# Peptides against a protein of PDB entry 8BZL, part 68

Target 1, 228 residues: chain A of PDB entry 8BZL
Amino acid sequence: SYDRAITVFSPDGHLFQVEYAQEAVKKGSTAVGVRGRDIVVLGVEKKSVAKLQDERTVRKICALDDNVCMAFAGLTADARIVINRARVECQSHRLTVEDPVTVEYITRYIASLKQRYTQSNGRRPFGISALIVGFDFDGTPRLYQTDPSGTYHAWKANAIGRGAKSVREFLEKNYTDEAIETDDLTIKLVIKALLEVVQSGGKNIELAVMRRDQSLKILNPEEIEKYV
Target 2, 242 residues: chain B of PDB entry 8BZL
Amino acid sequence: SRRYDSRTTIFSPEGRLYQVEYAMEAIGHAGTCLGILANDGVLLAAERRNIHKLLDEVFFSEKIYKLNEDMACSVAGITSDANVLTNELRLIAQRYLLQYQEPIPCEQLVTALCDIKQAYTQFGGKRPFGVSLLYIGWDKHYGFQLYQSDPSGNYGGWKATCIGNNSAAAVSMLKQDYKEGEMTLKSALALAIKVLNKTMDVSKLSAEKVEIATLTRENGKTVIRVLKQKEVEQLIKKHEEE

## One batch from the design tools (peptide; made by RFdiffusion4, then SolubleMPNN)

Design b1_p12_4_s2 (from b1_p12_4, 8 letters changed)
Fold by OpenDDE base, seed 5:
Structure b1_p12_4_s2 (fold): chain B 228 residues (1-228), chain C 242 residues (1-242), chain A 12 residues (1-12)
Amino acid sequence: as target 1 above (228 residues)
Amino acid sequence: as target 2 above (242 residues)
Amino acid sequence: SKREAYDALLYE
């Protein structure tokens, strides 16, 4: 197949396709991640599911492995590709290394994948950012963020998607050791952060919680309302 | 900028994939296809536009394709693209069957094709498929199922949905009349006729212009049946009498 | 708008 270079440098040194992919991320609904002491929490703005649509087929938060989960913002179909490849890598790592991936490892893998799509001929960047949370084997909670460029960093708290700026500003002001002293407080922090951009309160929020040595738990609406 | 409209699928400055959007526009001009999930089955109903007396091949169905023993699909969009995708669906299903000695789960088949669609939006030298599909099926995991996929490689499960011409209006009608938990296949068929009658750009709905397939379970086996013209005529007649 | 409709379909 004749593959033309898609992502090229502009004369002023910009990778426009990467920048435009970042704009695609902004079209996604808001996601927030917070690292607590012994908990990681992902919160997402719940997209209105069409009346006749099956809700099970709409997922913005997904497990990559037993100890890692991810929320994304941007192109849904692109996200599916990344998620699937990450899941395969998690399983492969378990088989070859005989240990689960660290959150950093799988983040780096995803980041590397994204980066390759910014440099490979005939490929456009992925139009997604991701918040990746989980626990390392030593029980340390981790939060990472990656963007279409393939950059990644560890965070205490972060947000992606259309309302990310407002949510980040809130987190910068309100993320303290006291605010994450307990699991419940950490969850409350996420909810409050999302409420900066989400209308209609807790009904439009989806929350995922992972505690130390526990599987990913998606909170039901009733559980969320207890924190509102 | 027109620059992003004419090239391979790339991002616009606003983060849009115009080629995908244009593919979706192409589908909007295609004949209407709708799917309805019932408690005892699932159906596809499609507009038949090519009624030429000189067609030598008695196509039982122009727009509805059997994929395997447990699944069928309908297509809206570019016919040639549809043929490629339906063939691929069949191949995927067969490969799975050979590998695992069991039928492919419905959602997995849909996802596999959607990954292909997505790839055609991300890799250079490719254009998006100008096709949306409705999938009906049965598997042991979820029972009767209805899915919709678009040129982006996105998909979703549905209780009822519509693609092609006047799909938005059709979906609105389905939302109004679809009764969750109470939908029988019989009522679904009636609903399909009702919606098609209002959404098709025809003066009068006729059996020759409508294709309907039902997927049911009989004695632990999936049965995919294309309704005969006489059966469709009866459905239309019943609708006209109401 | 068509734009909004497509955005809703393509992005999450």
Scores: peptide ipSAE 0.277, ipTM 0.683, DockQ to the pose 0.775
Fold by OpenDDE base, seed 1:
Structure b1_p12_4_s2 (fold): chain B 228 residues (1-228), chain C 242 residues (1-242), chain A 12 residues (1-12)
Amino acid sequence: as target 1 above (228 residues)
Amino acid sequence: as target 2 above (242 residues)
Amino acid sequence: SKREAYDALLYE
């Protein structure tokens, strides 16, 4: 009998492969997303790039489209597949609908993709969670989170990966309207949140910022240090 | 739990893909392959283990494969799996060339294969490929490039790296001796010999046990050359004199 | 450990 990867229900109603995929996410480095008033910010724990590794090929934050970016935690190879599919969908949407995707739309697409891999015989779930941020065409900032099950929700702030619990606890305490009153404060909030779990300060943090009507900006280490 | 060790493409309770890890472990027992990026070229150096006197092809490259005019790779792991993957790389590169009338960018070729590898970790009834690859290439976008991929379908760009037996030790040595921005192909070749001499479990490094290929640009064309045995002997001799 | 090494290679 071919040992096919089958996501099946346990006698007690659990989908173990989905739960185990969630454990795979916890092996990933921490990512945090925060929605501000006119800004969305993604922060990630920078994987210690090996001294001889090309930094260009190490990306935990990626653009899906001009108005949407994503951070993930979990299996890197799985993430690449999801990212590629999402990018294709974003372009397809622009061609067919003549408008960029809403953040919710692309999130739902990704979620649906993940869900199918939990129900298809001979496929294992994706071992990734994702934070998807961006702006809708109307200028509304959005933050969504997806998990291996294909569930998704909108968030004001959230975190994924190994340090997610601590980061979420921090955000629950510190996310206020005052804390996100300005773009700079919002960025600072993300950095502070990541510093709960990231060792060695700002050098191990990567930040991506998307402001209203602006393109994605990845902050350089010097820019990050200004907020520390 | 040992129960998940034998099944392919399933997560363990800890979120691990044991078959991928086991494939990587198997590769750790394969012959050593090195890749080093220089300012004026890129090289692969590989341990040759299969030396048989009755082989008809005296000048065969056992572990280094030309993929197209601008790329080559070295393999560590299961030979049959390697043959399948290297053939696929050639096909992908050729299809791209036919479709776009230009050579495939290096990273795109690597990612295309990595997507295949990844699929064999996600689709049931498949096992991971027991192969890691080093890729060397040149394209107009990034110039000289070195990539590494593993059974998971993960890949990365490198200035220098190693796969196969004693790869961790080799990488450590490369980190110590690699001089960023100052690496010439000549110095890279010397470094490759130095690292192989220490990582290969042989009393004396011999040219018959080492394959080296260089990728350079000459007159606006990529040149992939496998070093002759005599050239490798000279490199070894120089190392012994230092 | 080997586990840590594999985790570093497989997960991000």
Scores: peptide ipSAE 0.401, ipTM 0.781, DockQ to the pose 0.775
Fold by OpenDDE base, seed 2:
Structure b1_p12_4_s2 (fold): chain B 228 residues (1-228), chain C 242 residues (1-242), chain A 12 residues (1-12)
Amino acid sequence: as target 1 above (228 residues)
Amino acid sequence: as target 2 above (242 residues)
Amino acid sequence: SKREAYDALLYE
């Protein structure tokens, strides 16, 4: 059915719904990703969980496959849809191609999905950005970002959400080969970057680490404090 | 501002989905519903507003719905929307059972519906469902569970929570009185009565105005029971004596 | 604020 176009060009050539979806992303808590030499690290601002809420159901970092994970900022419900579709695609790829997805492949898939929602009649854009990290089958660490428009790029380091600007500024100044020389230094860089916008130190940070040929590891608060 | 309020759910310049927020606002005017997780069970307690003298005294639950043998839910919001969603929940659960020959995990049922809710916030020609739900259930993965979902398609697991009228106040009370790790179903029932007594827009809490369902495990089976009026009266009486 | 409350519920 020809549902009315939701995302249309303005007279000056802007896609307002995409821009406004980007504003929705800014309502999300900060997430940061850093690619090290043999490690990828995601850090997120931990949302204050209500006292009676089960923390298990509050996840800003999730695995898409054994070799890929992502963090998001923006509408939680939108994120769930994207995550689920990405997971299905990862499994489908394994079945059809007999290899896990590359990080770029799954990023492109997500980006394409988002782009379709900016152009399809009767659909609004996804109100999320994502940082997607992982390892390709050749052992290369990768970091990608995607936004509501469906654009994606590879990054050495990046941030999304409320404090993304400040975090990016920090990373631009502090991301060096020396700063990522070791896994520990890479983790420390992520923590320091997040501390630019997160109050009360390591208690409000969640960190996920993926190393080559290893599963996603979520660091516990005690482990995080070692790097602070 | 009106341009974003009157049509299909779209983003405002500030990145807000006003239709979702308005749906949530509508739920705030609905009757109160509580959920409390205990060590030995989980319960729903809901305000009953449709008390009419001409109602046939048929055993009906106004706000609490059995979904399958292992799950029940309560609703706050637009009744017609609630009926559609509860029916969909039952269908999803049944299809899963048929396909996999085992009951659907609780969270999976919740997420399945939440994906539907989310879709109604993203696809044109649709409005958000004006309904929040509390889900109680048991499965072999996580045992007793309590979930809440809203019109956005967001959900969360809870130890105790409230939806509908005066939900914020109720949640505050629950935060104060809920004892983690020490909550028995009996204590949870007492807490439910306490909170409802304070949050319901009624002068006096009566058994006629409250529906309570408990979900427990007996002999390896889930038992969902709606409390009889007399049982609710006893709970109210006990509270009044304290 | 009500706005902040909804933001907290809808966005992560």
Scores: peptide ipSAE 0.298, ipTM 0.692, DockQ to the pose 0.760

Design b1_p12_4_s2 (from b1_p12_4, 8 letters changed)
Fold by OpenDDE base, seed 3:
Structure b1_p12_4_s2 (fold): chain B 228 residues (1-228), chain C 242 residues (1-242), chain A 12 residues (1-12)
Amino acid sequence: as target 1 above (228 residues)
Amino acid sequence: as target 2 above (242 residues)
Amino acid sequence: SKREAYDALLYE
């Protein structure tokens, strides 16, 4: 019965609901994250917004705190729940510890939340993967990726969503110390990576940049076109 | 039997807990982890499967976790479940230290986690953890120790054991080659490489695919050390020359 | 196989 969304082991040791949640992520538009030397960059494929839809309502990149931002792929409604809980935790941490969260801390929080939804009866896994980027208080740039299982890892670069395989293959070939030597080169790397899967060039790309000791900046289309 | 496969962990008509068995089956797909107890130390050796060029190297060990100053563990199974359990182990150890002003004995830490695992097999609304663990540690009560725990909440002390992929074959090899009372850490390391070379479905064992940690006592302090890649390479080379 | 890829990602 579909009424019991219970994540249980199959006889061969698979968690099918988690696997199916990963398939749900693949239905999402592509997101890419790259860690540079003193910069973190998120890029997302813009979905063709319905002509009457406000483009501002479709945000695949969101701030969790002043020092942390996240891009996601998969179910938008699921993402909203995760984002809200993460934001509350970031604020709670500031109140209790008197410091902002580390990128690893908030990633672990999100990962733990996702994991619980894979183990609790009456709950289905979250149908989202996320790229979480930011700066620790010591100024170190960080990039993490989470999936529906609650697994998380630190990355130099990664991609999620529909075109993630192609983007990752590109990054594996092109991510070098030389390619991230400057902030501009890092941004170019993200754009080039997205262009592997995004049709119609820079108009369908959204980029968010966080530099050391700076707030999140979303690049406008004109700024993106300068790199392409 | 199919009706019990999709429900919370309950007894089948035959008295089996299928969800626990299936969790154990899941662990069989995980990378191999070995533990070997020696007279002068304990070691963990784990297969590293996630070799990705884009991974951030900041994580010195993917499968071996330091729990406190006197204990470490390795995991086989679902990574997310492992992360939750390793965090719980750390919390339990810290709470004990705060309460009693001494480090938690090794077996007590293992038992505390096993009680949690068992609860997830007995109480409704939860699935078993898809994780087995090897624990290495030192305490003043029993000295160097090696433990294994599984999804059922069962645990045992071992001189040498294996979890994950090809664990049964590895255990058989360990039984054959383990020399009781004569095992040095050096010989244990050699044995670990020997067993991994045979149990890992790889044509050649490489240092990139193996993580090794040792726990020793130096000057009355526990030292947990992850071997450098070069050290692992030397161990592999030595094995190939034998 | 998809299974092997999944196992590599989800299992330690």
Scores: peptide ipSAE 0.082, ipTM 0.748, DockQ to the pose 0.036

Design b1_p12_4_s3 (from b1_p12_4, 7 letters changed)
Fold by OpenDDE base, seed 5:
Structure b1_p12_4_s3 (fold): chain B 228 residues (1-228), chain C 242 residues (1-242), chain A 12 residues (1-12)
Amino acid sequence: as target 1 above (228 residues)
Amino acid sequence: as target 2 above (242 residues)
Amino acid sequence: SRRERYEELLYE
């Protein structure tokens, strides 16, 4: 029988569909985010692209607006939906409020969207976690994480995906004021963190950097190798 | 019974709403939240479970939320559900303020949210919110107030109460030690520490694991204050010396 | 019992 209530409580108080969505996230490649002093950095494990596959079509890091970008782990199709909704909201906010979204605002929007899909008729949770980074209008760098449940928090550094545990452990040990004193050091920290789980070194890492009042920059492999 | 507990919230043959009960079960596993009403104020004390080194320092409160200038709440249960409900509370309060040019009475705000909670237990395709809330507030009608609400949409006013993990034991302790009419905010704080120390599943109570907010009136204005860690440490120390 | 507790909480 068609059950309209896909996400329901178990007798022991669990939302299994949300938990299973979190498992879906763990199947995704690793993404890491680090907030520096005047920089935010996203790093992702590159998925092996088939020789005949257009690399342009496989992006794990995307811009939501000029001041906000996102990396995700989990179901790519789900991510696309969330990204599109977020982009529309960013534009809408600019039109209606006449200011760009804060990183917290758009994170909350995404989180609310995810939460609704855990409590709506015939809908399953989104199988994605996201790292959302950017700059607020006051120039403050921000990093947020959200998961399939719709929970979100601000972080200094965090990771999502299959290697997230190892990367987090590394960051917990190595994230210091000294380690993020400069933009270059911050980038280096992200690379080192990813290298905990990525075997083929810099060739399998994609890095995106956003500095204050600058657009998202995706580093090329040569630039990444300078840090490794 | 299993047929009714895995579907949209409906009545069992016995008249039970299993999804609501299961939501309450989930809350039972959440961190402990206490509320205590005093003569000169009201407080919330909540267990902080998520202590991560990499959390941004901008994180002020895990479980205690300011709703408006006159009200705050604490939450036990699913964090994402809590965020939705606390946001809704803020919106309701703001809409009322805009419409009537006065702050919403405490009970009215609680009732408004409870109606929403209830709706999520009655309408098809929706699950209950896995959240219980404690509300503290002040209004000109009833003064300092403490309320509790659960996933069913039921609510009640309290002198002291507890939600979350080991709530039953906490309530029992509160019943024993709460002195009606003689409770000062200072004594309430001490009582909160005492109860948390016994109900939290920790070897030693530490300030980093406890959030406390007080609501008082100063010069005809409501003041909501989250205690600093040092203040909480002092309260814990005082308790240990006794 | 859990049932009794929930009944007390849910029903008047």
Scores: peptide ipSAE 0.121, ipTM 0.562, DockQ to the pose 0.071
Fold by OpenDDE base, seed 2:
Structure b1_p12_4_s3 (fold): chain B 228 residues (1-228), chain C 242 residues (1-242), chain A 12 residues (1-12)
Amino acid sequence: as target 1 above (228 residues)
Amino acid sequence: as target 2 above (242 residues)
Amino acid sequence: SRRERYEELLYE
């Protein structure tokens, strides 16, 4: 069956489906990532969980491996597919190379996956952007961002989702060496950045912290309030 | 905008997947299905709309399907799509059992199907499934569980939820009456009847129009039971007396 | 709105 190309060039050279997928990302809640000196921090706007919904099944931040975490914005179901494939790749890498993936490696993998879905005849682009953080084996903290097109870049700090523009503007002004001098200051920076777009304070923020040689830690609301 | 409405699932200029949304809209016209998690069990209650006098077989469970010994589901939406998905669920569960010599965890079964649903929203030549499902189950990891999935491939765990016709109203009622930590299966059954009585587009709730299944643990074994019509009648009667 | 409901359900 000849599946017609879904993502095609417009006469003016645009890939509309990719652009529209980027619009889908903007429908997602805000996520922010910041690279500190010896820490990486992800912060996300909490989705309003229905009273009868199990919070366990609502996660915007996930571990890809022991040394890599990801936050996303956009289509939840799309994100699950990407996350699962990334996790498999992380494990595969450990088995074949006998070392954990670098953050760049897994980012590139995800980016390549996304790119393929922009060029396949029978597939639409993924409607997600992702912030990928972690530590390389040498202990270097890393932050990467991917978008539906499959592009990726390394960042000191970045944001995705509906409030990303405002958060980025804040980070551009406030990300300094002094602002990330300590782990606590780095966490505070993320919280302050999110508070630019999140209403009702710390109760609507989820924070994940990864320190060197430590696993992902999701902060509880009480811990978050200490930084507000 | 109409151009994006008619084609197999592509993004609109605003980043919307209209075919998925339309599938969800279609489910809103289906019969009501609700699920309630209790401390000592979990239940599904579903509206039975098609009562044909000339049906040869009394379908005791037209909308509730046993998936394996530890899980059941109810469906809202296109019947043919539902049949395909329920069959797939059974196959996934059996393959897992054969491979690992233990029952598939509830959430893993749900996610496996959700990945299929998602694929039908992303790959060309496919339309979304016009079906939402409620899953009830027990496993050693989380005990009694209730899940909901939609055509997008999204899912969530719930204490109580509803799909199909008047689902929003039903959910609101469930929120009001659901007592966290104090919900017994008995109370859940009563709540189910109460909600169905208000949300079903029927003048009078009757046992012939309602299917109820319970999932409990007895002697370390999961028991899935479809209530008999007489039992449902008693529940309805009790509700009417209150 | 229906739009808002679907956005909440589909996007995170």
Scores: peptide ipSAE 0.265, ipTM 0.683, DockQ to the pose 0.776
Fold by OpenDDE base, seed 3:
Structure b1_p12_4_s3 (fold): chain B 228 residues (1-228), chain C 242 residues (1-242), chain A 12 residues (1-12)
Amino acid sequence: as target 1 above (228 residues)
Amino acid sequence: as target 2 above (242 residues)
Amino acid sequence: SRRERYEELLYE
């Protein structure tokens, strides 16, 4: 059966394992990314942390480098592998090229990694999509999305995970120059977008903000409530 | 759906990894292991199921393994898989020590093994490890720590948790009785006995069926100690009197 | 359900 093969085309030209990996992504909680004028924002549906679990070990948003961060949806363990590989590459690039990676570069690296895992019979695809945001060295904000197939594109705004469709529909209607005119408005846009799929308001949202020439900031619940 | 429990771990049409889920299901039938974090230490308590009269006196813990001077783990699942993973943990810890001349941080050791576990879910010709682990440790970064990992390669930090048989019930009991910020090692031990008494499929809890290890700090040194049978008996007795 | 439990454990 073609659908049981790791890396085999179906008669109609589909890679079923890649498509199924995309279904795995849909099991993940929603993540949204928005590129503002001088800000990039990642918002995620906060996974309910079990009582007695240490919240420190539950991360859906992570830094890849000082100028790049990533949110993912899908298999947690798979994500860790990708994140680690990306971090190593970011450091390697700094050492060899003497400049930090561009957001496009590291996205392409991740995409290439994912693609390789779709073409080897000895590997299954990664069950994750990622939103990668950051600033290039010239100060340009960037947002990229990658999926299990290894495809990637630049976006103004995008979403991944179980509520991605609804969030994207919201963004398509509401992403305007006016809506991202200020940093605060951009953050508000992300929150509003997430509220399309997240219940209980700001308590179930995690936000990461990166401004030009600033480090990644994870907003605390009190800060998030100011925008709700 | 069962069509995809194939020889290789692959995605189902719904995006599920059935082999990983089946491994987790298998662990649900293994002996119960508990971990509890206290202010002054951390403990593992494990059900000992293999009590045969003909077994040579096992001076070593069946389910609790010392990994290095600062860490120990307990296992639930396939014994052979557990042996492989515990050996790998020890090797990873030693390699780190040799390379950096410092003990490996607890979470780094956990993640290193989890990366291996994850690989066995992604690479062809391999099956997931049928093992979940609880890790206890101390390091200078976070102090006393408790972690849990599963066949997927996922892990998390915990104040208290349980793996193996009746783990869901045990976790519920821990949620009810765990007092955050006020947990002493003594109280943790009592809680462990309480939970095991309710979750183990035995008429009466006995010291021979329970392994307990504590990790504490004494004079700036980590001390990992497996409780003696007499000590466990006293804990059980105390519980029965309450 | 078992399915829900595993989804919660495996996916983020």
Scores: peptide ipSAE 0.400, ipTM 0.794, DockQ to the pose 0.792

Design b1_p12_4_s3 (from b1_p12_4, 7 letters changed)
Fold by OpenDDE base, seed 1:
Structure b1_p12_4_s3 (fold): chain B 228 residues (1-228), chain C 242 residues (1-242), chain A 12 residues (1-12)
Amino acid sequence: as target 1 above (228 residues)
Amino acid sequence: as target 2 above (242 residues)
Amino acid sequence: SRRERYEELLYE
């Protein structure tokens, strides 16, 4: 019998391969996203880069376009495929519509891609969740999360990966209008949230910040320590 | 759960791809391949296992493949799979050259193959490639580079790494002895011999059992050279004297 | 363990 990857319904109505893909996501390191007033922040647990590994090739946060960035948790190779597809779509949109994608648009595109892989015969689901942040053309900050099923929602704050539960619990308690009143406070919130699950403090955190009308900025370790 | 062991491209209840893991396990039994990045070059060192007197042609290089003028790779795993992938690498590189009239950047070539590998882990009716690769190359963007890819389609850049048999031990040794920023090609060669001597399940390291290739820049051109057996012998001798 | 190693290699 040909070993075909088939996502089928269980007798109780569950898609096992989708659920198992969600378990794959939990094997990934933690990522957190927070939408501030005029800022979006992604924070990720730095995987201990092997001493001899080039750090440049280990990226959990990537730009999809000038106005959109993404963090993921799960299978690295799967993520690369999704990222590449998303980047192509962002460029295509600029060419055809003559405007950058909205964060919702690109999220929906990614979600649709994932969904197709849950329904297409001979394909397994993507083993990744993603946090997608950015600014719409009108300057509105956005945060979306998508999972292996292709489901997506807009969030004020969310987390994915191994420590997501603890991080979400922290955010539920600490995400207030006061906590995101300034850019610095928003960044601090992300760091504090990650520190719930990340060992060894700020050295194991990577932060990406996108402010209104500004390019994506990856904070260096020294900059991160200022917020700790 | 063992019920998922035989199915390709299917997640286990724990979110694992067992066939990918098994492919990686198989590679662990393959001959050892080392890659070391130096300031003035990059090298591959590979274990040669197939020394058969009845072979019609003495393969100058069994495990090291030239991909283009600026890149080479070494393979660990299933030979037939390796042949397919190395051929694909060459094709990708040539198509790029034809299309853009410049050599393909090293990382782009690696990524292109990794996308293929990934596909074989996601599409039904296919099994993962039972091959890991080390890539060495030079391009104008990043200079000398060393990459490793595995059956999952994941890859990374390295200063030094190892695949195949006893790779974990080799990596540990590399971590101990690799001096960042101070590594010359000469020192890298010595380190390669040192590590191979300890990781190969051979009582005595011989030049017949080791293939070494270096990639350097001379007069603005990339030079890929497979070391002659005599040169390897000299390296081994030097190591034994230290 | 081999399992842990594979997880580290495959997942981010």
Scores: peptide ipSAE 0.381, ipTM 0.787, DockQ to the pose 0.831; fails the geometry check

